# Peptides against a protein of PDB entry 5VZU, part 24

Target 1, 271 residues: chain A of PDB entry 5VZU
Amino acid sequence: GRTLEDIFHEHMQELILMKFIYTSQYDNCLTYRRIYLPPSRPDDLIKPGLFKGTYGSHGLEIVMLSFHGRRARGTKITGDPNIPAGQQTVEIDLRHRIQLPDLENQRNFNELSRIVLEVRERVRQEQQEGGHEAGEGRGRQGPRESQPSPAQPRAEAPSKGPDGTPGEDGGEPGDAVAAAEQPAQCGQGQPFVLPVGVSSRNEDYPRTCRMCFYGTGLIAGHGFTSPERTPGVFILFDEDRFGFVWLELKSFSLYSRVQATFRNADAPSPQ

## One batch from the design tools (peptide; made by RFdiffusion4, then SolubleMPNN)

Design b1_p10_5_s1 (from b1_p10_5, 5 letters changed)
Fold by OpenDDE base, seed 1:
Structure b1_p10_5_s1 (fold): chain B 271 residues (1-271), chain A 10 residues (1-10)
Amino acid sequence: as target 1 above (271 residues)
Amino acid sequence: SEMARLLQKP
C-alpha cells in the first residue's frame, strides 16, 4: 500500500506542479485590481497594512491585515494552490484574549489546545445566545385596542403639615471600591515559545509576545477543495510582527510588515 | 477522511 510518506511526496509534487502552472499563466490575460490599504484608526491593535506571511510549503505570501471593530482579518493578497487570493486566511476575535501559560507549559501542545478549545466553546455559546435574543423580539404585538379608561376625578388630597424632624441617619457610604481594572499593562511582553510538535518554517520568531487572541484560520485542499475554518491563536509580537498558530495543522505562520510606502494606496474617502 | 485533512493547508 502507499505509505504516508508516499502520499505526502505525491501531494508535494502536485503542489509544486500547481505552483508552476499558476506562475506560467502570468503571461496570459490577467485581471488587475487596485488594492487599497485599510484606513488606520486610533483603536487599531497595530497599524493595518501589508504583511509577508510564512505559509510552510507555500513559502512567502502577502496578507493584508485590517481591523473591523473587535475583529481583525488577514486577507490573502497573493493566492496559493490551496487558498486563492482575496480569501480571509485568518479571522481574529479581539474580544477573546488567549492567556498563554509559563514557558514550561507553553511547550505542551495539549495545554495550548485545551486553552484554545475552551475559548472556541465560549465563542460558540455567545453566538447561540445572541442568536436567540434576535429571534424572540418579534413577539406578536397584536393590536391592543386601547379602550379609553374613563377619567376618574382627581380628588384634592389635603395639605398635611410641616413637622420635618431631621433624622440624622448617618448611613456610612460603603466605599464600593470599584476595583479599577488596572489597564492591562500593554507594555510587558510575555516570554514566548512554540509548543513541541508545532512546525515553523524557521526558529527565527520573536521569543516575547505582547498579546494573544483566539482566531480561526482558513484551510483547504488543492484547488480550494473542502475549505474549512480551524481554531488557532493570533500572537501579537510587536507593531510589525504577528503570528498565527494553526492548531489542527500544528503549524505556525509568522507575519512581518512590508516595509514599503505606496503612493495613492489609501482608500478613497467615503464621499 | 482523516487523509483529506492531512492534505489541507492554510
Scores: peptide ipSAE 0.442, ipTM 0.900, DockQ to the pose 0.197
Fold by OpenDDE base, seed 4:
Structure b1_p10_5_s1 (fold): chain B 271 residues (1-271), chain A 10 residues (1-10)
Amino acid sequence: as target 1 above (271 residues)
Amino acid sequence: SEMARLLQKP
């Protein structure tokens, strides 16, 4: 029978062949589409734009980061043999912050997996509840026949009086020890490390992160076969760097801002 | 299959 090694060897040969075919197609016929940078908004977590992402065996890819209210999206600008250009490689739910444990417990993949799967379950519950409210509201447009109910008269209800009793009682100010919300020190990131068994193409990733969010990543077989969204963690390192942990793949992608300035790349002002 | 998952990439 085919060994697991034989299957991986055939898969790698297919991947190389597909990369060769795609590269050779660039010489024959290209369709060009202009891409505009997303407009920056004050509420954007970081400046939107182009990032160079690391995708393991695929190498370096270009992803557009954009913000859509309480969601962020990474869209592939470059495609690969698995996921074509224009697909949303990552979708981030900015409502669902991931709290990373201490640095010791961050090494535990099962702990990260637990945290992410708990958030995934909450997201599913919220989607089910919101789906039910949208379903029940449409049913009862029965035609209310507008029967003109007659003008019942203004009964003048009377003006009763003034009673003024001043009761004093001086209830003691209970010292509500305002638990000083430690001012979220907006400046100091938390220590960050990948869990044991999460593969990174480069071990040179930031060892401090600002915040993390729940997200989903798109994965597929060769030729975009069996596409599915898998749970993951978006990690904001700084204004120019973010990561994504692909939980099911046990992999990490690092994204770094493209520092090139593009002339006329800004979206036209909405007229 | 478990095999199909090993072949999926982002």
Scores: peptide ipSAE 0.431, ipTM 0.893, DockQ to the pose 0.201
Fold by OpenDDE base, seed 2:
Structure b1_p10_5_s1 (fold): chain B 271 residues (1-271), chain A 10 residues (1-10)
Amino acid sequence: as target 1 above (271 residues)
Amino acid sequence: SEMARLLQKP
């Protein structure tokens, strides 16, 4: 019978062959599409743009990071044998922050898994509740009762309000001690380590992170077979680096900003 | 199948 090793070997051979076919097809690409960079918004977690990602065996990929209110999205600019270009490789829910444990407990994959799955369940509940409110709101188009004609404005007379003497109650201005808004401590990055058994292409990843969010990652077989969104963790390291932990795959992808400046890459203004 | 899941990649 086929061993697990035989299946992995066949799969790796297929991956290499597909990668070769895709790379060889780029020279024969007859269709060019302009890519526009998303405009930066003040509320964007970091500047949107192109990031180079590491996807294990696929190697280097280009992902566009964009922000859509309380969601962030990574869109593949480069395709691979599993997921074609234009697919949303990651979708991040910026409403659902993940609090990582201390550095010792971060090494425990089961602890990270528990935290992520608890957030996933909350997200599912909120989607179910919001689905019910949207359903009930459509039922009450009661009949538009005929608006009765606007009755004429009765000119009610100017009643002379009496001269209420201003009492000079010199209430001392209580020193409103302006509670110094503690400058939102650009939170000192917490120590970060990958859980044991999470594969990284390189151990050279940032050992501190600013914040983490719940997200979902798209996974598929070769040729985009059986596409599925799986739970994961978006990890913001800094302005130019983020990661994604693919929880079910037990893998980590590191993304680093493409430092190239593009001329004429701004999105056309919506006409 | 469980095997198909092992072969899925991002």
Scores: peptide ipSAE 0.414, ipTM 0.889, DockQ to the pose 0.195
Fold by OpenDDE base, seed 5:
Structure b1_p10_5_s1 (fold): chain B 271 residues (1-271), chain A 10 residues (1-10)
Amino acid sequence: as target 1 above (271 residues)
Amino acid sequence: SEMARLLQKP
C-alpha cells in the first residue's frame, strides 16, 4: 500500500512539475496588470504595501497588505500551484486581539490552539447574531395600506385619583465591579516564540512581538482544489515585519516589507 | 480528511 511518505513524495514531485510548467509558460504568454499601492490612512496598524512572505515549500512570494476598516488583508501578488495570484491569502480581524501567554506557555501548541479556537467561536456567534438582526429588519416593511378607519368619538374616561404610597424598598446598589479593562499595553513588545511542532522555514524570526490578532488563512490543494479558510494568528513584530501562524498546518510564514520605492505606484484618485 | 489537510498548502 502507499505509505504516508510515498504520498508526500508524489505530492512534492507534482508540486515541482507544476512549478516548472507555470514558469515555462512565461516564455510564451504574459498577461500584464498594473499594481497600485493602497493609500496609507492615519488609523492603519502599519503602512500598507508590498511584503515578501515565506510559504514553506513554495519559497518566497509577494503579498500586498491592505487595511479595510477593522480588517486587514494579505493578497497574493505572486501565485503558486495551490493559491493563485489575486487571492486573499490572509484575512485579519483587528477587532479580535490574541493575547499570547507567557514565554513558557507559548511553547505549548495546545494552549495557542485553545486561545485561537475560543476567539473563532466568538467571531461565529457575532456573525450569527448580526445576520439575524439584518434579516428581520427587511421582512416587515410590507406596505400596510392603513385604511383610514373613521374617527370614533373620544369618550372622556374619568381621572382616577392620586394614591401615592411610597414603598421604601431600599435595594442596595450592587457594586457592579466594572471589570477594569486592563490598559492595552500597546507600546512594549512581549517575548515571542513559536510553539513546539510549528514549522518555520528558518529559525530567524523576531523574538519579540508588538501585538497579535485573530485571522484566517486560505489553503487549497494543487490547482486551487477544495479551497478553505483555516484559523490562524497574525503577529505584528514591527512596522516592516509580520507573521502568520497557520494553526491547522502547524506552519509559520514570515513577511518582510519590500523596501524598494516605486514611482507612480499610487492608486489613481477616485474620479 | 486528515489526508486532505496534509495535501493542502497556503
Scores: peptide ipSAE 0.445, ipTM 0.901, DockQ to the pose 0.219

Design b1_p10_5_s2 (from b1_p10_5, 6 letters changed)
Fold by OpenDDE base, seed 5:
Structure b1_p10_5_s2 (fold): chain B 271 residues (1-271), chain A 10 residues (1-10)
Amino acid sequence: as target 1 above (271 residues)
Amino acid sequence: SEMAEDLQKP
């Protein structure tokens, strides 16, 4: 029987061969696009920029992290056989924080799965509700030319008197206990461990994390076939490191900031 | 396990 190691070795050989074929086919047809670093904003979770990561057997990849209001995006700078360069490999919803359990329960993949899938369902409900409000607002501005129906003089019916007794229905205002937004304890990292059965290319990942958010990753077959978004967890470790847990794939990708300084890499000011 | 790392759609 094929071992897991045999299967991995064969798959690595296939990826190397695919990389060779793609690089050889495009040798004379290279297009160059200038990459600009996103401008840093005060409200950015961390400084935007280039990160190096690993996508399992694909090896070293470069991702641009950028912030877009309540969303973060990882954009592939390097492509692979599945996901081409310029695709949004990860999309992070900064509205939906993931609260990791204690370190013992973090080892339970089913617990992480439960937490992530519950947040996914909330995100889906919010999208359905927001889609209805946006749909109803556009439909009614048909100009009904209300033809002016001629004002027939309605006769003065007489003023009947005032005796409206005010019924004192003292409906107690139910204290809507505003669920106190637990102040985001921004400061102290929590202990972090990958769930049992989540694959990591390197066991040398940070054992503390600052915060986690719900996100989706892009997956596809070879040649970008049948692309879809899979649920996951964005893990902020520090200013220079983040991870992504691919829930359905049971994989973890670690991203580290590219420490190289680039001259003239800033985006031109929007004219 | 390792095949799942490749972001390959199963």
Scores: peptide ipSAE 0.044, ipTM 0.782, DockQ to the pose 0.304
Fold by OpenDDE base, seed 3:
Structure b1_p10_5_s2 (fold): chain B 271 residues (1-271), chain A 10 residues (1-10)
Amino acid sequence: as target 1 above (271 residues)
Amino acid sequence: SEMAEDLQKP
């Protein structure tokens, strides 16, 4: 029978061959498209921009992080044999914060899996409820035949003016205590560790995180075959670093900001 | 373990 090592060597040979084919295509007709950096907004969780990630055998990849209201997106700038450039490698739901347990329970993969799957089920329920409201609103516009009701000229009844006294009924305005949304305290970061059995390319990841959110990652076979979304956790470490835990794959990807400044990379202002 | 890094569908 083929050993796991034989399968791994065959897979690595295929990846090397694919990489060789792709690199040999650089001597062929290339289509160049200009990439613009997304504009920064005050409400963005961190500054949007280019991040470098590493995906095992594929090596170094570039992802654009952008914010879209209560969603964040990682878009591939570099493609690989599975996921082409321009695809959304990660989609983050900023409505659904993940609360990590204490450091001891963070080592338990089943605990993280439970927390993520509970949030996934809430997201699914909200999508079903919002789909029903959009469906019922379209059904009842039966064609009201606009019968042309005739323009009856109803008369100018007169201007009687009398002087009725101002009753001062001083209804006390009930103090609606607007619950002041406490500004998200830039709180002391929570201690962070990967669960046992989650693979990382290196052990050099931040051991403290600011916050986590529910998200989905895109996975596919070679040539972008059978693409699907898998559940995961977006981990914000700092202004320049985030991670993604691929729950089903038991993998962790670390992303670090590209510190290079690009001239004329800003999106054209909407005229 | 390393095969999980390719974001491949198993």
Scores: peptide ipSAE 0.044, ipTM 0.785, DockQ to the pose 0.238
Fold by OpenDDE base, seed 4:
Structure b1_p10_5_s2 (fold): chain B 271 residues (1-271), chain A 10 residues (1-10)
Amino acid sequence: as target 1 above (271 residues)
Amino acid sequence: SEMAEDLQKP
């Protein structure tokens, strides 16, 4: 019987062959498009830009991180056999922060899965509610029949009703125990570990994270067949590193900033 | 053996 190792070797050979075929096929007809770095905004979670990411068997890829109001996007700059360049490999909902449990409970994949799926359900509910408001607003442009200008009814009179006395009821100020907003200790990240059974190509991921958000990742078959979005977790480690946990795939991708300086890579100022 | 998890749709 084929071993799991035999299947893995065959699959890796297929991926290498596919990489060779697509690179060789396009060698005769290369279309070059200039890519600009996205402009940074003061409200951006981190500086936008190019990141090197790991995609399982695909190896090292380049992703552009950009911010779009309450959303962040990872756009593939490099394509692979499954997902071509220019696709949004990750979409992050910055409205839906994920709170990771303590380090012990972070080892539990089912706990992370529960947290992510609860957030996914909230996102679906919000999308359904927002879809209904957009639907109802279009229906009632019935024709305004121009019904006529009828008359000026009268100015009737000024009745003086009397001085009700101010009752002084001295309601005690209930001590609203201001739930001390634990000052977001802006400096000390939370201890971070991958759940048991989540694969990572590199065990050298950061063991401390700043914050996490709900997101979706794009998956597809070879040739971009049957593309779909799967739930996941965006993990901000620092200014130069983020991760994505692919929940259904049980995988982790680490992204690190490309430190190369590009001359003339800034977007033209909006005129 | 770390199966290189492909971002393949199964």
Scores: peptide ipSAE 0.046, ipTM 0.781, DockQ to the pose 0.217
Fold by OpenDDE base, seed 1:
Structure b1_p10_5_s2 (fold): chain B 271 residues (1-271), chain A 10 residues (1-10)
Amino acid sequence: as target 1 above (271 residues)
Amino acid sequence: SEMAEDLQKP
């Protein structure tokens, strides 16, 4: 039988050939678009910018990380045979933090799957509830017909009345000492390991993470066929590194900041 | 396994 290495090698050859065919076909019709770096905001989880990622067999890709309120987005700067440049390869919901278990339970892929799918279901419920509120508000501007006048007048008055009863009952306020969730010490990352059976291009990923969030990754067939969002985990390691676990694919992509400084790369101020 | 590397659908 073919080894996993043989299959990987054949597949890598196909992807390299596809990349060569695509690049050679476009040599005569290049459209250049200027890329601007997104402006940094104080509330951004990390500085936005260019990251170099690895997608297993796709090799090295460039992704722009940007922040959009409580969402982060990874936008492909480089395309691949499946997903063209300009697509959002990852969408991160910064409202839905994922708490990783201890290192022992982090090795269990089924535990990670459970956690992610529970968050996915909450996100789906929130989207359904928010969709209903937006739908009901538009319907009821029925025409206010103008109907008319009438006048009438009344009247009175008065009076009553008094009484006063005093009841004392001094129920002791049970001090429910709300265990002040100690503010998670903002500086100590959690030990991190990939689950068993999650493929990584290399084992050289950070073994400590700051925080994780629910997200979705874009997957497609060759030529951007049947594109869909698959659930995953965004893992923030540090200011310059993040990962994405593609849950259904059982793969991990590591992204590292491009350290190059670009002159005149800032977005023009919105006029 | 193969699917994991490609970001392809099965």
Scores: peptide ipSAE 0.042, ipTM 0.783, DockQ to the pose 0.320

Design b1_p10_5_s3 (from b1_p10_5, 6 letters changed)
Fold by OpenDDE base, seed 4:
Structure b1_p10_5_s3 (fold): chain B 271 residues (1-271), chain A 10 residues (1-10)
Amino acid sequence: as target 1 above (271 residues)
Amino acid sequence: SEMAKDLQKP
């Protein structure tokens, strides 16, 4: 029977061959498009820009991270046999923060899976509710026939009545124990480890994270066949590093900022 | 497997 190793080697050979075919085929007809770096906004979680990512067999890829209100997007700058350039490889919902458990429980893949799937269900419910409000609002523009409803009259009625007394009732101020918002200790990130059974290309990922968010990743077959969104976790490590846990794929991708300075790469100022 | 992103949907 084919071993998992045989299947891996065959698939790696196929991917290398596909890389050779597409690079050789396009060598005769290259279309160049200028890419601008997204402008930074004050509310951006980190500075937007180019990140180098590890994508399993695809090797090193370039992704543009950008912020769009309460969403972040990773857009492929490099294409691969499965997902072409310009696709949103990750979409992050900045409304849905994921709280990772303690370091012991972070090793449990089923615990991470539970947390992510609960957030996914909330996101689906919010989408259904928002879809209903958009549907009901369009129906009722029936033509308001302008019937000239008549001038009904002036009724005067006067009456005075008096002085009801100020009852003093001194309701005790119930000590609303302000649940001390633990000051987001802006400095000390949470200890971070990948769950058991989540594959990473290397063990050289940051062991401390700042925050996590729910997101979806794009997956497809060769030639961008049957593209779908799979649930995952965006992990912010620092200003220059983030990760994505692909939950269903049991894989982790590390992204590190491209430190190269680009002349004239800034987006033109909006006129 | 590290190739999980490239795993064709079964």
Scores: peptide ipSAE 0.051, ipTM 0.795, DockQ to the pose 0.222; fails the geometry check
Fold by OpenDDE base, seed 3:
Parts: structure tokens; C-alpha cells; sequence
Structure b1_p10_5_s3 (fold): chain B 271 residues (1-271), chain A 10 residues (1-10)
């Protein structure tokens, strides 16, 4: 039987061959497209922009992070043999915060898996309920034939004006104590560690995180075959760093902001 | 190891 080592060597040979084919295409006709940075909004979790990530065998990749209401997206700027440029490598649901356990229980992969799968099931239920409301609303517009009811001209009955007295009934306005949404304290970051059995490229990742959210990552075979979304955790470390835990893949990707400033990279203002 | 994205389509 093929050993795991044989499969690894065959896969590495295929990746080297694909990388050679792709690099040899630089001497061929290339199509260039201008990339614009997304505009920053006050409600954005962090400043949108370019981030550098590392994906194992593929090496260094560039991802654009952008915010879309209660969703964030990582869009590939660099393609690889599996996922072409322009694909959404990660989709983050900012409605569904992941609460990490204490540092001891964070080492337990099964605990993280439980938490993520419970949130995935809630997201699935909300999608089913919202799909039913959109379906039922379309059915009952039977064509009411608007019969043209005739314009009967009914008369001008007169202006009687009398003077009725102001009853002062001083109903006390019940103090609806608006629960002041406490501004999300820029709280002391939570201690962070990867679960046992989750692979990182290196052990040099932030050991403190601000917050986590449910998300999905895109995976595919070579040539973008059979693409699917896999569950994961978006981890915000700071203004310039985030991670993604690929739950089914037992893998971690670290993303760091590209600090380079680009002239004329702003999106054209909508005219 | 890091090959998880590439290897994990059976």
C-alpha cells in the first residue's frame, strides 16, 4: 500500500510541478487588473486592507480583508493551485461571537469543536427560519383585479368648531431605562493558545486575543475542484493581526497587515 | 502539518 510518506512525496511533486507551470506563465500573456483598497467605515472591527498569510506548501499569500455590515470577508489577491485569486478564502459572521474557554480548556480540541459546531447549528437554524419568511410572503399576492370603483363625489359637510376643555391628566411617563449598551470595553485581551493537534507554521503567534467569531473557510482540490466551505474560528489579536482556525483541517493561519502604503489605491468615490 | 489545505480533499 502507499505509505503516508509516498502520498506526501507524490503530492509535493505535483505542487512543485504546478508551481513550475505557474511561474513559467510569467513569460506569457498576463492580464492585469487594478486592485482598490476598500473604504474604511467607523463601525469596522479593524481597518480593512491587505494582509499577508502563510498557507503551508503554498508559502506567502495576500488576502484583502473587508467589512460588509455584520460580515467580514477575506478575498484572495494571490491564487494558489487549489483556490484562484478573487475567491473568498474566509467569510466571518460578526453576529456570532465565539467565547473561548479558560487557557487550560483551550488546549482541548474537542471543547473548541463543540463550541464551533453549536454556533454552526444556530447559523443553520437562522438561515432556515429566514428562508421560510421570504417564501410565504410571495404566495398570497393573488391577482386582485383592481375593479375601478367609481368616483362618487360625496359632499362638503360643514366646519362646526366648539371649544372642549383641556383635561390635564398627567400620566407619569414610565422611565424606560434604556439599558445603555456599555461600549464594548477594549477589555484586557484573553490569554490564547492553539488546541493540541492544531498545526501552525510556527509557534510565533500572539498569546493574547481580543475576540473571536464564527466563520467559514473555502477549500478545494487542485484546479479548484469540488469547492466547499469548512467551519472555523476567526481570531482578532490586534489592529494588524488576525488568525483563522480551520476546524476540520486542524490548521491555523496567521495573517499580518501589509504595512506598505499604496498611492492611488483608494476605491473611486461612487459618483 | 501545514499541508492541511492541500491534502484534505480525499
Amino acid sequence: as target 1 above (271 residues)
Amino acid sequence: SEMAKDLQKP
Scores: peptide ipSAE 0.042, ipTM 0.787, DockQ to the pose 0.227; fails the geometry check
Fold by OpenDDE base, seed 5:
Structure b1_p10_5_s3 (fold): chain B 271 residues (1-271), chain A 10 residues (1-10)
Amino acid sequence: as target 1 above (271 residues)
Amino acid sequence: SEMAKDLQKP
């Protein structure tokens, strides 16, 4: 039988061959696009910019992290055989924080899976509800030309008297205990460990994290075939490091800020 | 396994 190591070795050989084919075919057909760094905003979770990471067996990849209100995006700067450059490799929902359990329960993959899948169902419900509100608002502005029906003179029916006894139905206002948004304890990192059976390319990942969010990662076959979004966890370690746990893939990717300073890399001001 | 991102859908 093929071992997991044999399968990995064969897959690495295939990726090397594909890389060779693509680089050889496009040697004379290179297109260049200027990359601009996203402007930093005060409300950005961390400074946006370039991050280097490992994307499974593809090796070293460059991703641009950017913030878009309550969403973060990782955009591929480097393409691979599956996901081309310019694709959104990760989409993070900053509305949906993932609360990791204690360090002992973090080793349990099924517990992380339960937490992530519960958040996925909430996101799906919110999308269905918001889709209905947006759909109903557009339909009713057909101009019903209300033809002016002629005002027949309604006869003055007489004023019957006043004796409406006010029924004192003192419905106690049920205290809607506003679920106090637990103040996001912004300050102290929690202990972090990967679940058993989640593969990391390097066991040298940060053992503390600041916060986690629900997100989705893009996966596809070779040549960007059958692209889909898979659920995962965005893990903020610090200002310069984040991770992504690919839940269904049982893999972890670590991303570290590119420390190089680029001259003239700022986006032109929107005219 | 690191292969997981490139797994062709069965």
Scores: peptide ipSAE 0.040, ipTM 0.785, DockQ to the pose 0.216
Fold by OpenDDE base, seed 1:
Structure b1_p10_5_s3 (fold): chain B 271 residues (1-271), chain A 10 residues (1-10)
Amino acid sequence: as target 1 above (271 residues)
Amino acid sequence: SEMAKDLQKP
């Protein structure tokens, strides 16, 4: 039988060939679009901008990282045979932090899978609950018919009454010392290792991460056929590096900031 | 094998 390595090698050859065919076909019909860098906000997890991603078979891609409230997005600047430029290759939910286990348990792919799938289920539940609240509010503007007048009047009054009983009971406030979650020391990254069986293009990834979040990655067949979102983990290493674990694909993509400065790359101020 | 993000699930 073909090994997984043979299948991967054949697939890489096909992707390289497709990339060559596509690039050669487009030489005569290029549409240029200006890309603007997203504005930086104080609350952005890291500075938004261009990152170089590595995706095994796809080789090197350029992704724009941007922040949208409690969501981050990786938008493809470079297309590939499967996913065209302008698609959101990753969507990160910054509300759903993933706590990685210790290094020993991080090597267990099933443990990472459990953690990610539990978060995925919470995200689905929250989406279902929020969908119900938005649906019920529109229905009940039935026409308030105008019906009329009537008048009447009453009246009275009065009075009572007094009494005062004093009961003392001095229940001791049990000081539930809320263990102040020590603010996770903002500077010490957690030791990081990929699970066994997660493929990385190289072993040269940061061995310490700041934080992880739940996210989804976009996968598709050639020509953007059957596009779907697959669960994964966004791993923030530092200001200039992040990763994405494609859980179902058992792959890891490393993204490194493009250090080039661009003149006039800022988005025009919204008029 | 790195299943690329382009590999449809078998």
Scores: peptide ipSAE 0.054, ipTM 0.796, DockQ to the pose 0.250

